# Peptides against a protein of PDB entry 9GMZ, part 23

Target 1, 343 residues: chain A of PDB entry 9GMZ
Amino acid sequence: TGFPLELLTRPATERLAYFENYTVAHPRLKEVYEILMRTIAEPAGASFIFVYGASGVGKTTLRLRVEQKLTELALPKLESDRARVPVVGIEAIAPESRYFNWKEYYTRALITLEEPLIDHKFDYGVRGISRDNFGKINVESKVVAPALRRALENALIHRHPDVFFVDEAQHFGKVASGYKLQDQLDCLKSLANMTGILHCLLGTYELLTFRNLSGQLSRRSVDIHFRRYCADSPEDVQAFKSVLLTFQQHLPLAETPNLVDHWEYFYERTLGCIGTLKDWLKRVLSDALDREATTITLKDLQKRALSVAQCQKMFKEIQEGERQLSETEADVQNLRSALGLGA

## One batch from the design tools (peptide; made by RFdiffusion4, then SolubleMPNN)

Design b1_p9_5_s1 (from b1_p9_5, 6 letters changed)
Fold by OpenDDE base, seed 4:
Formats: structure tokens, C-alpha cells, sequence
Structure b1_p9_5_s1 (fold): chain B 343 residues (1-343), chain A 9 residues (1-9)
């Protein structure tokens, strides 16, 4: 099944929006989605979920689909519980300074949690936090980070989301010289413990550093590896080709481009990451629509591809993350063998 | 909107 053919007569903005708004349910996305949904429904005393994988593997797409599903599932309960928010999701920002800006983090979390459409007004117990005439949260500059933390703790308790998502969570690891990454983890752990809210941190393989530093978090965390497609696996190559076929059928162009025949070039420039692939195709589609082109060519793809240098850098980061995971798996097997548990 | 992956032939 392809795109609705009526889109060919629609404005470029509507055609692009179609391609942006749909999600290809590729095998790895489905697998991780089911694991994540099950873990959120039955956390079994976990306070954290770590979702780690390559940049551009599709973690943000995963988050948005889970947020949508949790919202849909909560709708019948929200009619009776007007204070409840089913899910909250933020993106951690890379600090401009050497220090992670906790004040900004808490402010963004509060603003996201307290959308204007929430009928039930809540008192944060903190002076200098108010709602404007449009119901938007305003935080006065005089409000200090410890007060914002208390406000967020109170808001999370009152709104009781099933999960709090933090995307790009590797940015918590970007601490100044002299700050311990442990202090950041202890801060997050304290927030989860004080609120009783399950936290899901999505990020790159840099999140593995968090797993290794806190033996206490490891006991209360679930790990989910969002793998890329690997060219050394025939099954993964076939899945990647199937994703390309699906994308070519859903590009709202008059002539269906042959993406599948160029699968090796797509793999070379995406490293098997479907998010990277989708973003590349969005750029190329936008260019094609601006030119009123009937199709996309290999030359159009080449103009918007990541450079070889960018791909080499990304691949090095992936290889280091995959290596660290493989070493951890080997250590578990060695531990089991040493305990007299069969492999 | 979620689209299922069609198998490449």
C-alpha cells in the first residue's frame, strides 16, 4: 500500500507533512516498543528504564509513539481523574556551560507537565511559579533550583504520570571538571524515589556509563538496547531493504523512486539507523517538492547525504558502544560460569 | 499514522 494518490494534487507542505508524520514500524522499533510498553505497565519495582542505542536509530520516534499510546490508553481514566497526566516527555539539552543547568531542566519539565489544557490547577507550593491568563506556567527568575525541584516533585506526585521520559539523556553525563557523574545520577535517583514516578532515560551508548557507575541504580533499572541493522546479518539486511521499499512506496512523488537497488549506499550513509534514513529522505523530499520534481535521483540523495567524515565519526561511536555491551555480556557469562551456572 | 513494513522481494 502506497501513499494516498490525492496528495499529488496537494501543496508541497501537505505532502511533506504526510511523510514527516507517518512512522514505519520496522522490526527493531516494534521489538523495543513492545518491551518498553510492557516494562512501563509492569515495572516490577524498577525506578529507571534505560533505552540506549546509536544516534539516529529512532529513539525519539519510539518515545513519541509510546507517549501517544499511553495517552490513548489513559483517555477513559482522565475523564474521572482531571488532575492526571498520563505521560510526560522532555529532551535534555546539552549544557552551553561546563555545568548541567538543573534550573532550566526543572523549568522545562514543569512547563511540559503543566500544559495549558489541564483543567485542574495545582499549587506548586513555591512562590514565583504562576499561570498566566492562557494557563501557561511562568517561572520568575528569582526562583532557585532547589525550589524548582520541589515544585517538580509536587507536580509529578499530583499529576502521577505512568512514566517520565528524558530524551538525549547522555547530556546528564556532560559534567564540569570536578563534578562527579555520580552526583547527577544521585539527583535523578532522588527525584524518582521522592515522586514514585518511573523515569525512562533515552540516549546514546554514553548512557552505559550511568549503568556502570551506580550499582544501586542497576538493581532498580531495566536496560533496553535499541540496536541498528547490521550488514553482517542477512536478516538485518533484508529488514533494511524492506524499510527502503516501504519508504519508496510512501514518498508522495509522481514516480516511485527505486531506493532498494541503492541499499548499500543507503546503508553506508545511515549505518543501519532508520532515524538517520528518514531524516535524509525528508531533506531530499523537501528539495524535490521545492523543484516540483516527479521523482528523486541518486544525485538528489548525494546532495543531502551525511559526509564520509560524519559517517566515520558516528561509526566509531557505535563500535565503541557495541564493544562495551559485548564486554558486559561476556562478563555476565564469565560470572555465571564462575558461579557454576551453565552458560 | 503507523505503516507496517512490506517485505522486500
Amino acid sequence: as target 1 above (343 residues)
Amino acid sequence: MVIEVEPAK
Scores: peptide ipSAE 0.166, ipTM 0.883, DockQ to the pose 0.460
Fold by OpenDDE base, seed 2:
Structure b1_p9_5_s1 (fold): chain B 343 residues (1-343), chain A 9 residues (1-9)
Amino acid sequence: as target 1 above (343 residues)
Amino acid sequence: MVIEVEPAK
């Protein structure tokens, strides 16, 4: 079933919002969603989940859908436990300096955890943390990172989320030295251990470097690879075409555009990443709505496509990540063979 | 809203 036809009579903003707010449950997203939900429900002593994949594969969409689902599932329990927050999700910011700003991280995490709608107030045990008249947390500039950490630890213990999401988590790895990267991992590990809260780090393949540096995290982490669709797989090509078909049916335009016939061009400019595809179509839809167009054309697509140079750069980053994973798989296979475990 | 993928024919 396509979009609601009544949208054609609605304002451009509402038509665009429809397209923005729906999620195509494509096979890779469904697979990773089920694995992630299962792992959150039954972490089996894991303290970390790593979700890695190409930029624009849909990791943020995955996070948001999991956050929504965890919130929905928690609603009956939240009536009895007014202190509980079911999930907390933040995006890690790229450091402006060669140093990760832990003070900012803790502040943002604390602010996100303590939404104004939470009636239950507790003492953070830290001077310079207050709530305004609306219950919003204010952190004074004088509060130091160790104090903010303690406040966050106390807040996480008190609110007891099922998971703490950190999107763009590769930004933890953007530090001047491997030693500092280890210190950051140890800091995160300590936070997870002290709070008993499961942490899920979502990021690009750069997160693999972060993951591989801590042999101690390996024992307490679950890895989830969010794969793109690959053009060398007939099944993946068919899945990608099916996604295009679904998108074309859900573009709120008077005439259904034929996206499927252009699947190779869509693949060329998205590298099989559905998030990149959705963002591209969103831009094209916005342009079409602004000019009151009945449909979108190849020319409209070309106007908002990523450049070939951008795609080449992104593809190189993907190939490097996929190579690292393939090497890891080969290393596991070699280790198994060396241990006398069959292939 | 979540939309299931329709198979391309």
Scores: peptide ipSAE 0.170, ipTM 0.884, DockQ to the pose 0.460
Fold by OpenDDE base, seed 3:
Structure b1_p9_5_s1 (fold): chain B 343 residues (1-343), chain A 9 residues (1-9)
Amino acid sequence: as target 1 above (343 residues)
Amino acid sequence: MVIEVEPAK
């Protein structure tokens, strides 16, 4: 089934919003979604979930879909428990300085956790944290990071989300030394331990470097690899073509573009990352709508494609991440063989 | 909205 044909008579903004708001449930997204949902439901004493994969693979889409589902599942209980928040999700910001800004992180986490629609007022026990008449949290500049941490810990305990999501979590790793990176991990570990709240860190393959620094976290973490589609796998190629088919049917244009016939070009410029593909098509769709075009051409695609240089850079980062995982898999296999457990 | 992937022929 394609897009609603009525969209062709609607403003460009509505047509673009349709494309932005839908999610293609591609096989790899479904797989990771199911693993993540199961892990959240049954963490088995895990304090952390690491979801790693290429930039633009679709991790943010995964997060948002899990957040939606957890909210839906919690709705019947939220009617009786006005204090509960089913899920909280934030994006980690890249620090402008060589140091991660914990004060900003705690403030943003607290603001996100304490959404205006929560009727239940919570006393944080911290001077300089207030709610305005609209329920928005205000944090005065005088409030120090340790006080904000305590406020967040108390809020997390009181609201008891099933999971705390941190997207772009590789930004915790953007510190000048491995020692400081360990301190960031220990800080997150402490927050998870003090609150009893499961943390899910989503990030690029740079998150592996962060994960590998803490042998103590590894024992209390679940790893989820969100793989891209690989051109050397016939199954992955078929899945990628199927995604292109789905996108072409859901572009709100008068004439359906033939994206599938150009699958190799789409693969070349996305590296099998569906988020990158969606963002590319979004840009091209926006341009087409601005011109009142009936369709999208290869020339329109080429105008908004990532450059070959960008793709080469992204591919090197992917290859390094995939290599690191492959080495780990080989080490596991070697250990199993040495233990007599078989290959 | 979540859209199922249609298999390419």
Scores: peptide ipSAE 0.164, ipTM 0.883, DockQ to the pose 0.464
Fold by OpenDDE base, seed 1:
Order: sequence, then C-alpha cells, then structure tokens
Structure b1_p9_5_s1 (fold): chain B 343 residues (1-343), chain A 9 residues (1-9)
Amino acid sequence: as target 1 above (343 residues)
Amino acid sequence: MVIEVEPAK
C-alpha cells in the first residue's frame, strides 16, 4: 500500500512531513530493534548497551522507535507513578576542547529528563537549579559539574527510566589522552552504578575503541552491531531493493518514481545505509515539492547525491570498523580454541 | 508511523 492519495492535494509541508515521520521497518532495523528492546527488558546485570554501526545506518531512527515503544509500554504505569520517566535520550556533543564537557552533558540530561509533562516537582538538592513557569529546568551558570552530576543522579533515581540513551557516544572517546579516556569511562560507569539506570550508548565504529579500553565495562555490557546492507550478499541486495520499493510507494508524488531500477546507483551513494538513503530521498522530495513536480528523475537524484569522494571516505571508515569487528570475532574464536572450547 | 517493507520482485 502506498501513501494516502489525499496528500497530493495537501501543502508541500504536509507531504514532506509524511515522508519524514514514517519509518521503513527494514530487516536490519527490526532485528536490532528486537535485540535492543529485549536487552532493555532483561539486561541480565548489564549496565551498558553499545549499539555501533556506520554513520547513516539508522541508529537515531532505532533510538526514536525504542523511545516511542518504551513510552507506550509505560503509559499504564505512569498513571499511578507520576514521578516516572520511561526513557531519556540525549545526543553527546563533540568536545570543543581536548576534554569532554561534563557540565554540558549533565545539564542537557537534566533538561531532557525533566521535560514539562511531569507534574511532580523534584527538589534536586542543588542551588541554582530551578523550573520555569512551563516546568522547564533552568541551570544557573554558577552550578559546577559535581553538583550537576549529583542532581542528575538524584533525578535518574527518582524518575527511574528503563534506559538512558546517549546518541553519538563516540564523542566520549574524542579526548587527547588514554588516561583521560579511562576517566571518562569511569565517570560513565560510576553514573550507571550510582543510579542503577541502564545506559545505551549509540555511535559509529569509533565507539569500539571506547568499549575496548575498559575490561570492566566489557563484563557489564551488551554489544549490538547495527550492520549495513552488503552488496556481496544476495539477501542484503534483495532487502535493499525491497526498501527502495517501499520508499518509492511512499513518496507523496503524483507519479511513482522507479527507484528499484536504479538500485546500484542508490547502493553506490548510500553504501547500504538506509538512514543515508532516507535523508537523500528527503532532500530530493523537498526539491520536487518546491517545483510542484509530478515525479522524481535521475537528474533530481544526482543533484542531491553524496559525491564519490564523500562515499569513498565513508566507505573507508566502514571498512575499518567492519575489519575491527571481524578481528574481534576471530580473536574470540582463537581464545575459544586456546581454552579447548570447540569453535 | 511504521511501514513494513514490501518484498521487491
């Protein structure tokens, strides 16, 4: 089934919003979603979940869908427990300096955790943290990072989210020294331990470096690899074509474009990453709607495609990440063999 | 809104 045909008579903004707001439930997204939801429900003593994969694979889409589902599942309990927040999600900001800005991290986490739908006022026990008339948290500039941490710990304990999401979590690893990176890991570990809240770190393959530095985090972490579609796999190619078919049916245009016939070009310029594909199609759809076009052409696609140089750079980053994972899998097999455990 | 993937033929 395609888009609602009534959208063709609607404003361009509504047509674009339709395309933005739907999610194609492609096989890899479903698989990772199910694993993540199960792990959140039954963490089995884990304090961390690491979700890693290529840039543009769909990690943010995964997070948003899990946040939505956790919220829906919590609704019956939220009627009785007005203090509870089902989920909290933030994006880690790239450090402007050689140091991660923990003050900013704690501030953003507090602001997100205390969004206005919660009638229950909590006293953070920290001077310079207040709520405005709309229930939004205000943090005074004089509040220091240790006080913000304590406020966040208290808020997380009181609100008891099922998971704390940190998107772009590779930014924790962008520190100038290994010692400081260990301190960042210990800080996150301490926050998870003090609050009892499960943390899910989503990021690129750079997150693997962060994960591998703490043998103590590895013992209390679950790994989820969000794979791209690979052109060397017939099943992955078929899945990618099926995604293109679904997108072409859900572009709110008078004439359905044939995206599937151009699958190789779409693959070349997305590297099998569905988030990159959706963002590309969104740009092309926006251009088509601005022109009141009836369809999308190959020229329209080419105008908004990533350059070959961008794709080559992204592909090198993917290959390095996939190589590191393959080596880790081989190391596990070698370790098992060395332990006398069969392969 | 979540849309299921239709298999390409």
Scores: peptide ipSAE 0.169, ipTM 0.883, DockQ to the pose 0.463

Design b1_p9_5_s2 (from b1_p9_5, 6 letters changed)
Fold by OpenDDE base, seed 5:
Structure b1_p9_5_s2 (fold): chain B 343 residues (1-343), chain A 9 residues (1-9)
Amino acid sequence: as target 1 above (343 residues)
Amino acid sequence: MTIEVEPAK
């Protein structure tokens, strides 16, 4: 089924909002969603979940869908436990300096954990943390990182979310030395252990560096690889074409554009990443709506495509990540074979 | 809204 035809008579803003607000439930997203939901429900002593994959593969979409679902599932319990937050999700900020800003991280985590308005007042036990008249957390500039950490630990214990999400978690790795990276991991591990809250770190393949540095995290972590679609896989190509068909049907335009016939060009400029594809189509749709165009042309697509140079850079980063995983998979197979276990 | 992927022919 396509978009609601009544949208063609609606304002451009509403037509664009329709396209922005729907999610294509593509096979890889469904797979990772089910694994993630199951792992959150039954962590089996895991303290961490690592979700890694290419930039633009759809990790943020995955997070938002899981957050939505966990919220829906928690609603009956939230009526009886007004202190509970079902899920909390933040995006890690790229440091402006060579060092990760823990003060900013803890501040943003606290602010996010207290949104939406929870009726139950909680004293964080830290001077300079208050609620405004709208119940939002205000953190005074004088509050130091160790105090913010204690406040966050207490808040996480009190609110007891099913999971704490950190998107763009590779930014924790932007430290000047390997020792500092280990210290960052130990800080995160300590936070998870002290609170008893499951942490899910979502990021690029740079997140694998975190996984490899902590043999202790590996024993208490679940790894989820959010793969892109690969052009060398007939199944992946078919899935990618099916996604294009679905987008084609859900672009609120008077004339349905033929995206599927251009699948190779879409693949070339997205590297099989559905988030990148959606963002591209969103830009093109916005341009078309601004011009009151009846359809999207190849020229309209070309105007908003990533450059070949951008795609080449992104592809090199993907290949390096996929290589590291392939080597790890081979090592596991070799170990299993050496142990007399089947591959 | 979540949309199921329709198989391309």
Scores: peptide ipSAE 0.138, ipTM 0.870, DockQ to the pose 0.440
Fold by OpenDDE base, seed 3:
Structure b1_p9_5_s2 (fold): chain B 343 residues (1-343), chain A 9 residues (1-9)
Amino acid sequence: as target 1 above (343 residues)
Amino acid sequence: MTIEVEPAK
């Protein structure tokens, strides 16, 4: 089934919003979604979930779909428990300085956790944290990071989300030294331990470097690899073509573009990352709508494609991440063989 | 909205 044909008579903004708001449930997204949902439901004493994969693979989409589902599942209980928040999700910001801004992180987490729609007022026990008449949290500049941490810990305990999501979590790793990176991990570990809240860190393969620094976290973490589609796998190629077919049917244009016939070009410029593909098509759709075009051409695609240089850079980053995982898998296999457990 | 992937022929 394609897009609603009525969209062709609607404003460009509505047509674009349709494309932005739908999600293609591609096989890899479904797989990772199921693993993540199961892990959240049954963490088995894990304090952390690491979801790693290429930039633009679709990690943010995964997060948002899990957040939606957890909210839906919690709705019947939220009617009686006005204090509960089913899920909280934030995006980590890249620090402008060589130091991660914990004050900003705690403030943003607290603001996100304490959404205006929560009728239940919570006393944070911290001077300089207030709610305005609209329920928005205000944090005065005088409030120090340790006080904000305590406020967040108390809020997390009181609201008791099933999971705390941190998207772009590789930004915790953008510190000048491995020692400072360990301090960031220990800080997150402490927050998870103090609150009893499961943390899910989503990020690029740079998150592996962050994960590997803490041998103590590894024992209390679940790893989820969100793989891209690989051109050397016939199954992955077929899945990628199927995604292109689905996108072409859901572009709200008068004439359905033939994206599938150009699958190799789409693969070349996305590296099998569906988020990158969606973002590319979104840009091209926006341009087409602005021109009142009936369809999208190869020339329109080429105008908004990532450059070959960008793709080469992204591919090197992917290859390094995939290599690191492959080495780890080989080490596991070697250990199993040495233990007599078989290959 | 989440949509299923249609199999490419």
Scores: peptide ipSAE 0.133, ipTM 0.871, DockQ to the pose 0.465
Fold by OpenDDE base, seed 1:
Structure b1_p9_5_s2 (fold): chain B 343 residues (1-343), chain A 9 residues (1-9)
Amino acid sequence: as target 1 above (343 residues)
Amino acid sequence: MTIEVEPAK
């Protein structure tokens, strides 16, 4: 089934919003979603979940769908427990300096955790943290990072989210020294331990470096690899074509474009990453709607495609990440063999 | 809104 045909008579903004707001439930997204939801429900003593994969694979889409589902599942309990927040999600900001800005991290986490739908006022026990008339948290500039941490710990304990999401979590690893990176890991570990809240770190393959530095985090972490579609796999190619078919049916245009016939070009310029594909199609759809076009052409696609140089750079980053994972899998097999455990 | 993937033929 395609898009609602009534959208063809609607404003361009509504047509674009339709395309933005729907999610194609492609096989890899479903698989990772199910694993993540199960792990959140039954963490089995884990304090961390690491979700890693290529840039543009769809990690943010995964997070948003899990946040939505956790919220839906919590609704019956939220009627009785007005203090509870089902989920909290933030994006880690790239450090402007050689140091991660923990003050900013704690501030953003507090602001997100205390969004206005919660009638229950909590006293953070920290001077310079207040709520405005709309229930939004205000943090005075004089509040220091240790006080913000304590406020966040208290808020997380009181609100008891099922998971704390940190998107772009590779930014924790962008510090100038190994010692400081260990301190960042210990800080996150301490926050998870003090609050009892499960943390899910989503990021690129750079997150693997962060994960591998703490043998103590590895013992209390679950790994989820969000794989791209690979052109060397017939099943992955078929899945990618099926995604293109679904997108072409859900572009709110008068004439359905044939995206599937151009699958190789779409693959070349997305590297099998569905988030990159959706963002590309969104840009092309926006251009088509601005022109009141009836369809999308190959020229329209080419105008908004990533350059070959961008794709080559992204592909090198993917290959390095996939190589590191393959080596880790081989190391596990070698370790098992060395332990006398069969392969 | 979540849309199921239709298999390409």
Scores: peptide ipSAE 0.137, ipTM 0.871, DockQ to the pose 0.464
Fold by OpenDDE base, seed 4:
Structure b1_p9_5_s2 (fold): chain B 343 residues (1-343), chain A 9 residues (1-9)
Amino acid sequence: as target 1 above (343 residues)
Amino acid sequence: MTIEVEPAK
């Protein structure tokens, strides 16, 4: 099944929006989605979920699909509980300074949690936090980070989301010289414990550093590895080709491009990361629509590809993350063997 | 909108 053929007569903006808004339910995305949904439904005393994987593997797509599903599942309950928010999702920003800006983090979390469409007004218990005439949260500059934290704790307790998502959560690890990464983890742990809200941190393999630093978080965390497709696996290569086939059928162009025949080039420039692939194809589609082109060519793909240097850097980061996971798995096997538990 | 992956032949 391809794109709706009527899109060929529609404006370029509508054709691009179609491609942006659909999600290819590739095998790894489905697997991680089911694990994550199950873990959110039955956290079994966990306070944290860590979702880690390569940059561009599709973690943001995963988050958005889970947020959508949790919202849909909550709709019948929201009619009776007007104070409830089913899910909250934010992106952690890389600090411009040497210090993680907790004031900005708490402010963004509060703004996201308190969408204007929420009928039930809440008192944060903090002076200098108000709603404007449009219901938008306004935080006065005089409000300090500890007060914003208390406001967020109160808001999370009152709104009681099933999960609080933090995307790009590796940015919590970017602490100034002299700050312990442990202090950031203790801050997050305290927020989860004080609110009783399950936190899901999505990020790169840099999140593995969080797993290793807190033996207390490890007891209250669930780990989910969002793997890329690997060229050394015939099954993964077939899945990657199937994703390319699906994308070529859903590019709203007059002539269907042959992406599958170029699978090795797509793999070389995406490292098996479907998010990277989708973003590349979006750029190429946008260029094609701007030119009123009937199809996309290999030359069009090459113009918007990541450079070899970018791919080499990304691949080095992936290899280091995959190595650390393999070492951890080996350590577990060694521990089991040492305990007299069979492999 | 979610689209199922079609198997490559």
Scores: peptide ipSAE 0.121, ipTM 0.860, DockQ to the pose 0.461

